Peptides against a protein of PDB entry 6GMG. Designs and how they scored, part 102

Target 1, 331 residues: chain A of PDB entry 6GMG
Amino acid sequence: DSDDRVTPPAEPLDRMPDPYRPSYGRAETVVNNYIRKWQQVYSHRDGRKQQMTEEQREWLSYGCVGVTWVNSGQYPTNRLAFASFDEDRFKNELKNGRPRSGETRAEFEGRVAKESFDEEKGFQRAREVASVMNRALENAHDESAYLDNLKKELANGNDALRNEDARSPFYSALRNTPSFKERNGGNHDPSRMKAVIYSKHFWSGQDRSSSADKRKYGDPDAFRPAPGTGLVDMSRDRNIPRSPTSPGEGFVNFDYGWFGAQTEADADKTVWTHGNHYHAPNGSLGAMHVYESKFRNWSEGYSDFDRGAYVITFIPKSWNTAPDKVKQGWP

## One batch from the design tools (peptide)

Design b1_p28_2_s2 (made by RFdiffusion4, then SolubleMPNN; from b1_p28_2, 16 letters changed)
Fold by OpenDDE base, seed 2:
Structure b1_p28_2_s2 (fold): chain B 331 residues (1-331), chain A 28 residues (1-28)
Amino acid sequence: as target 1 above (331 residues)
Amino acid sequence: DAAAANAARAALINKANQEAKELAEKKK
């Protein structure tokens, strides 16, 4: 029951975390202990440690989305999303492949579509774009200068994003970031901001007007990236979970993983931070746990989801929620 | 209410994620 959500209590600023528990390639801890780690490692504003505020603790208490929320400073809007889809693989598998034993045609098509997404390439595309954006931000002291720099960078790289409309989430993302406008944030100075990345896992078959089969097994045509840009139209994502395929089966609506701005070149060595569920220490769900997973563990996802998007947003450079290096677990 | 909407979204995540994670752990 959503009514059982509790905001974790404040942790003393000087309290050190307990060791994380290793679990199948990820590091796990209870939310209260993550708050302790967060205060020691990620809380810094202008180099000074901060206690996680009540508001931030409340955001965090919402589970997987809460981890991204507290670190990005805003609830995820998911507007600037990237993915990679192999259209040729998809077409070839549909043409030459066949359903497995007991697999319906719709299930086969949904599975083939899911398998035609490349999580690593999607992530790399987001990193590439974030790098371009960061270069455009570096010496831009107003939005106009940022946009001009961005267009120049894209032109130099012959990137298809140069053809996006000025109202596109790609160009509007910075101006729509609350922390950019805040006096203690960007203060309308792009050079004070940096691009960061998080990921969302979700279900493709969310259209209520579509067939039941698409809702159960996926919509092969939904949430594909645009050719050249890699942009995914997320407007149809309404946080609707996969429909049950059997009585008693239930699926989760989404999962979020925080990457930030790690500089590790090997995708497999990057760390993704995410939560299991909202914090309900006195409820049936129990206390919220936070996981720090390697990319392989994160990108594998769950059967609940058949799409993975990599989303770009912005945070002030003065925040340490997106450091160049993230260490898995504690110590 | 944005808070209510967020709470509802969070509620849907919780049970399935826990079960999925437990299942994933059992399979490894």
Scores: peptide ipSAE 0.026, ipTM 0.644, DockQ to the pose 0.039; fails the geometry check
Fold by OpenDDE base, seed 3:
Structure b1_p28_2_s2 (fold): chain B 331 residues (1-331), chain A 28 residues (1-28)
Amino acid sequence: as target 1 above (331 residues)
Amino acid sequence: DAAAANAARAALINKANQEAKELAEKKK
């Protein structure tokens, strides 16, 4: 019951975290302890450590999305999303592969489609684009300068994103970022902003007008990246969970993982921060836990989801919610 | 707020999935 959600209490600014618990390649802790870590490591504004505000604690309390929410400063809009899909692999597996024992044709096709997404390549594409954006931001003191720089960078790299419409999420993302306009944020100065990345896991079979099989086993054609750009049209993502395949089965609507702006070149060594559920310490779900996972653990996802998107947004450079290096766990 | 409602729903679902994932990882 969502009504059982509780905002975690304030933690003293100088309270040090308890050690995280290692769990199958992840580091795990209760949300209250994550707040302590966050205050010590990620809270800094203009180099000054800050207590997590009540508003931020409330955002965090919403679970998996809460981690991305508190660190990005806004509820995820998911408009600038990237993925990688191997069309040849998909076609070949459909042609030459066979359903497993007990697997329906629809289930087989959904599985093959899921397996045809390359999470690592999708992540790398987002990182590439974020890097281009960061170069465009670096010395741009107004949006026009940023856009001009961005177009030049894309032209130099012969990137298909140069052909996107001026109103596309790609070009409008900065202007649509609340923190860009804030006096204590970007203050309308692109050079004060940096690109950051988070990931969303979700279900492809969200079209209620489609077949029941697609809702149960996935829509092989849904949420594919555009060729050349890698952009995923997220407009049809309505946070609709997978339909049950058996009586009593239920699926979650989404998962979110925060990456930020880590500079680690090896994708497998990058750290992704995410939550399990909304904070309900007095409810059946219990307290929210926060996980810091390596890319392998994050990208594996759950059976609830057959799509992973890597999303770019922006935060002020004065925030320390997206440091170059993220250490897994505590200490 | 629609965002809050969606967030709340997502939060409920993640617990079961996370536990299931941990169990699955343990078996690997």
Scores: peptide ipSAE 0.028, ipTM 0.685, DockQ to the pose 0.062; fails the geometry check
Fold by OpenDDE base, seed 5:
Structure b1_p28_2_s2 (fold): chain B 331 residues (1-331), chain A 28 residues (1-28)
Amino acid sequence: as target 1 above (331 residues)
Amino acid sequence: DAAAANAARAALINKANQEAKELAEKKK
């Protein structure tokens, strides 16, 4: 039960991490040791390392979402989400493909839809947009200047995002970021902010009014990106897990992976930081573990999820939670 | 807190899946 969650204790600022454990191409450690690494590598504000605060440790203790939470400075809202979906592949496979042995039609359609998403292209789209945003931020000292720059950049690239409504999550994301308004954050100066990326894995079949089959096997039409923009409407994501397909089967509601603002051009070499579960050292779940995974390991996901979204948010440039280079593991 | 409850629930299966993957690799 969530009642067993414990906030990890404070770690001394100068305590060095223990070595991470290699596991299936990932680097793994207990949450307390991640806090040590975080303090040495990611904690810097205005160039000075900081001890992780009690509030930050509490956020972190929530598991996978906690890693994104502590590094982004806010609970994920998931409003500015991107994905890539191959509509032609989907239609072709539905028309010409066949269910596997023992696979129902609903299972087949759900699987085909899942397979029609391209995680790498979705990630690349988010990176592209984040780059455009960062260019728009660079010399903008008020929101109006940022928006004007953004529109110009989009026009120059003939990007379909230029046609989005001014109230869309795309244009409103910065103003809706708490750290943008904070005195020690952006202080309402866009040039003090940078775009960062995290990913969410979740289930498509969340509509309670839909068929049981969609809840069990996925909704092929749900959470598709808009053509041209790649934007995903996340408004219907209510963190509802996949419905069991057999007695005793259970699924989790979501997974979150933190990328930040790595500059590594090769997607396969990028590092994604995520947690397994909430920290319950005295409970049945045990201590929370943190994983640093390569993109391949992250994007593979789990059977619990049939959707992946890549979300853009913003953090102050003074934070080091999203460095240009992330080293997997320790040392 | 609904956000906290949602966060806690997602985390359980990741452990199981990771352990399952590790076990599968050891068997190879």
Scores: peptide ipSAE 0.028, ipTM 0.663, DockQ to the pose 0.045; fails the geometry check
Fold by OpenDDE base, seed 4:
Structure b1_p28_2_s2 (fold): chain B 331 residues (1-331), chain A 28 residues (1-28)
Amino acid sequence: as target 1 above (331 residues)
Amino acid sequence: DAAAANAARAALINKANQEAKELAEKKK
């Protein structure tokens, strides 16, 4: 019940975090303690620590999406999403593979489709594109200059994204970022912005007009990346969870993980920050916890989801919510 | 509804953690 959600109280700016606890290769803490860490490490605007505002604490309190929300400065729109799908693997497994004992044909096809996504390659594609965007942002003082730079970079790299429509999420993402237009943000200056990455896990079988089997076991054809670009059409993602396969079974609609702009080249060493559920300290769910996970722990996902997307958005360079290095846990 | 989704997630995360713990203990 959303009515049980509570906004965490303010934490003094000088309050140091308590130690995080290890949790299955992750670092875990209660949301209040994450606020303390956030204020010490990520809150900086123009090099000065800031207390997390009531609005930011409210955003954070929404759980997994809240971590991405507070760090990106906006509710995730998920428009500029990337993934990697091995079409040959998918076709070969469908042709040569067989359903497991007790597995339906639809379940088999859904599983094979899920297994044909490569989370690491999807993440790498997003990082590649973010790097191109960051180069295009550099020294661009208006949107026109940014777009021109971006097209040049893509042409030089022979990247298929150069053929995208001017109205595509790829080219429109910057102008549609609220912090780009804010006086204390980008102030319409692309060179003041940087590309950042977060990830969303979700269910493919969201079309209510489709077969029940697709809703239960996944839609093998849904949310595939476009060849060459890696872009995923997220327009049909309506946060609809997987349908139960048995009575009493329930699934979650999504998960979000914040990466930001870490420069660690080894994907396995990157840190992903995410929450478990909305903050309900007096409710049945209890207090919200925040996890800092390595990529392996994040990318594993849950059976609730058969898709992972890596999304690019933008934040002002003056924000420290996406530092080059992220340390897992505390101290 | 984000709230309903988060409620379901909490239960599943707990289950996953328990399974992970059991697996880790078996590997020791």
Scores: peptide ipSAE 0.025, ipTM 0.618, DockQ to the pose 0.030; fails the geometry check

Design b1_p28_2_s3 (made by RFdiffusion4, then SolubleMPNN; from b1_p28_2, 11 letters changed)
Fold by OpenDDE base, seed 1:
Structure b1_p28_2_s3 (fold): chain B 331 residues (1-331), chain A 28 residues (1-28)
Amino acid sequence: as target 1 above (331 residues)
Amino acid sequence: DAAAANAARAALINAANAEAKAKAEAKK
């Protein structure tokens, strides 16, 4: 029950973290120790360490989404999402492939669709777009200047995003970011903001009006990126988990991973921060744990999910929650 | 509902680690 959730206590500002536990390519620690690391490394506002506030600790306590929440400064809206889907591969596998032994047609189609998404290309597309946005932000002191710069950058690159409507999530994302409007944040100055990235894993078969097979094995046509832009319509993502295929089977609703604004060019060397479940130290679930995973460990996901989206949002440049370099674990 | 989902996640993490360990041991 969500009623077992507890807000982690405050940690002294100068308390150093205990060593993380290495676990098969990941670094793991309890949430309290992550707070210590966060205060030492990521808490800085205008170059000064900050104690994680009670509100931030409460956000963090919600589990995997909590890590993205505390570092982005807002609950994920997932409006500006990117993915990559190989349509030719999908069609070819459907035509020339066959179900595995014991695999139904619906299972086969769902699996082939899942395998036709390229997590690395989806991530690279988000990074490309974030880079364009950051160039547009750099010398823009009002939203109009930002939008003009953005359109110019897109035109120069012949990017299909230039054809998006002015009301699209792509053009409206900055103005819809609370920290952009905050006096101690962007203060309505785009040049004080930077683009950041997080990822969401979720289930495609969420339509309650669709077939049971789609809810169990995936909807091959759902949450595909638009051609050319890579934009995913996330409006139908309602955090509905995969339907059980057998009695007693249960799936989780989503997973969130925080990347931020790392400059590492090799995707495989990037670090993704995520949590397991809400913090329940006195409950059956136990304390929340935080993981720092390499891209390979993050992107592999779980059988609970058949979609991965890479989402762009914005944070003030004065925040250090998205540094250029992230070190895995401690020390 | 939320508790059950989170419990399932915890179980998946444990299962994934166990599998990874088994694979690593098999390569020795």
Scores: peptide ipSAE 0.019, ipTM 0.567, DockQ to the pose 0.029; fails the geometry check
Fold by OpenDDE base, seed 4:
Structure b1_p28_2_s3 (fold): chain B 331 residues (1-331), chain A 28 residues (1-28)
Amino acid sequence: as target 1 above (331 residues)
Amino acid sequence: DAAAANAARAALINAANAEAKAKAEAKK
C-alpha cells in the first residue's frame, strides 16, 4: 500500500548537498540530499534558485517517475516515444539462433527481441527529433508557426515524421503540455519552450489476452518502433509489470530516467537521473535514493523490463531542470 | 526470502506509481 509513502521535508534554500556516493558507476544520494542539489543547480526559474515546493517534493517522493515528474513539471504521458529496432538482427537470430539450455522457445524469442533493440540509436533518434523541434520552436510565437516550422524542417531533412497526422502525439505534444499554457511558463509562446528527453523502461508482455508465455517472457512483436519515424505506439503501455515465472517472484512496473537537454555529443558521457522507489523512510523500503548514472548504466536496465523508450516532452526555457551540462554527483 | 522481499517491494512500488498516475490525471 502506498500508505507508507512520505513527502520529504523542505530543505533550506541555502543548504548545500552532502557528497554523493559512488554506486556501481553511478553517483548516489538520499532523496533529501538530492533536493538540496536540485535547489542549488536545477531549481532556477528565470535565473533565480527556488526552494522545492511541497507539491514538487510530493511528486519526487514517488520514486523513479518522481524524478522525471519534478524536472518535467508533469507526470510522464509517454506519448512521443522513440526507439530503434534491428529487424534483420531479430530475424537472423530467430532463424539461426538456438535457445539456451533450459530456455523455453518463448523465453528465447523474448530475449532475442529485447536484444534487437538498440538503445544508443533510439536515444540518438530522440535527440535528433528534439533538435528539429528546438529549431522549430526558436522563433515561433504561436502554435501555428511552430507547426509550420516543424513541417518545413522535416521536409528539408526528408524525415518520415512529416507524414504524421496533425493529431498525432508528435504534433500535439506541445499544445498538450501544461507548462506551455502557463503564464509563467510558455504563455502559449513556443519560443519560450524547449524539447527535453527522458527514458522509460517497461515490459512488453502487457496484453492480458495474450499467452501467459508472452506475459512472462515478453511479447516479441510489441512496442516496436515504426520504420522511418522511430515512433513507438505507447497506447498499450498500461504500466503492467512482468508476470512472475516462479512463486514469490515479482517485478516492478517501470523505471524512468531524466536526461533533459544535455548537449554532450558523446552518448556515453551523458548523465541520467533516476530514483529507486517511493520514499518510505519509516517503512520496509526505506528512504528513496536518487542516482545519477551514465548512459551505459541507465541503458542496461533491469530484468524487469524488455523495452526502452526515449520520450520527448517540453519545458519552459526559464526552467533550469534541463541544463546543457549535467555534472554527475556532488561536488 | 529474497524472492518474497522482491515481490513485496514490487507490489508497493507499483501501488505508489499507480497513485501518482491517478493524481496526475485528476489534475488535468
Scores: peptide ipSAE 0.024, ipTM 0.602, DockQ to the pose 0.848
Fold by OpenDDE base, seed 3:
Structure b1_p28_2_s3 (fold): chain B 331 residues (1-331), chain A 28 residues (1-28)
Amino acid sequence: as target 1 above (331 residues)
Amino acid sequence: DAAAANAARAALINAANAEAKAKAEAKK
């Protein structure tokens, strides 16, 4: 019951975190301890450490989405999403591959589609685009200047994103960011903002009008990136979980991982912060835990999901929720 | 058991997230 959710209590601003514990190559801690870390490391506004507000603690309490929410400053809209799909691999495996023992044709096709996504290339594409956006932001003091800079950068790189409509999520993302308009945020000055990245895992088979097999095993044609741009149409993502394949089986609707703006060039060394479930210390689910995972651990995902998207949004440069370097865990 | 935890999470997380989204949108 959603009524079991509790907002974590305030932590003293100067309280140091307890050590994180290892968990299958990840660093893990309880949400209250993450708040302590967050206050020490990520809370800074204009260089000043801040206590996590009640509102921020409430956002965080919602679980995996809460981690991205508190760090991005807004509930994820997922509009500017990227992925990489190997069409040749997909076609080849469908043609030459065979279902495993006990695997249905639909299950085989869903699996092959899932395996045809390249998480690393999808992430790399998002990083590339974020870098272009950051260059466009740097010298832009109004939205028009930002958009002009973007178009120039894209033209120089012969990037297919230059052909996107002016109302596309790509060009409208900044203006649609609440913190961009805030006086203490961007104050309508693009040069005060930076691009950041988070990831969403979700299920492809969300179309209720589709076959039961697609809902159970995935829709091989759903949520593919557009050629050239890598953009994923997320309009059909309605947070519908995978349908059970057997009695008693249940799947969760999504997972979110926060990357921010790390500068580590090696994808495998990047750190992704995510939560397990909403905070229910007095409920059956128990306290929320926060994980700091390496890319391999994050990108592996769960059987609940067959799609991963890498999403770009913006935060004020004055926020420290997306530092250049993220340290995994706490000593 | 991770499977049991996931099942429990699946039942509740959608409602909680929908509420969170609605609350966030109302503050805009």
Scores: peptide ipSAE 0.022, ipTM 0.616, DockQ to the pose 0.506
Fold by OpenDDE base, seed 5:
Structure b1_p28_2_s3 (fold): chain B 331 residues (1-331), chain A 28 residues (1-28)
Amino acid sequence: as target 1 above (331 residues)
Amino acid sequence: DAAAANAARAALINAANAEAKAKAEAKK
């Protein structure tokens, strides 16, 4: 019950973290120790180390989404999402493939759709777009200048995003970022902001008006990226989990992983930070744990999810929640 | 139920770790 959620206590600003525990290619620690690391490494505002505020600790306490929340400065809206889908593979496998032994047709189609998404290409697309956005931000001192720069960059690259409507989440994302408008944030100056990336895993079969099979095994047509742009319409993502396929089976609603703005060119070497569940040290779930995973560990996901989206948002450059280099674990 | 969902997540993490351990042991 949400009643068991506890906000982690404040950690002294200069308290060093305990060593993280290696866990099957990941680095793991309890949430309190992550707060210690966060204060040492990610807390800096204008180069000054900060204690994690009560509000930030409360956000963090919500689990996997809490890690993205505290580092991005806002609850994820997921509006500017990217993925990569191999349409030819999907069509070919549906036409020429067959269900496995014991696999239903709906299960087969759902699996084929899931397997037709390429997490690495989706991530790379988001990184590409974030880079374009960052170039557009660099010398733009108002939103109009940013948008003009963005359109020019896209035109120069012959990117299909240049054809997006002005009301598209792609063009409105900066304007809709609270920290952009904050005096101590962007202060309406795009050049004070940078693009950052997080990922969401979720279930495709969320339409309650669809067949039970789609809710159980996935909707092959849902949450596909638009050709050329890679944009995913996330408007139908209502955090509805996969429907049970057997008695007693239960699925979770989502997972979130924080990447930020790492410059590591090799996707496999990038670090993704995520949490398990809300912090309930005195409850049945126990204390929240934070994981720092390599891309392979993150992108594998769980059977709960058949979609992975890579989302772009913005943070002030003065924040150190998205450094160029992230070190896995501690020390 | 948020509690149930979070419990399921915890179970999945444990399952994933168990599988990883099994795979690592199989490579020995």
Scores: peptide ipSAE 0.019, ipTM 0.566, DockQ to the pose 0.029; fails the geometry check

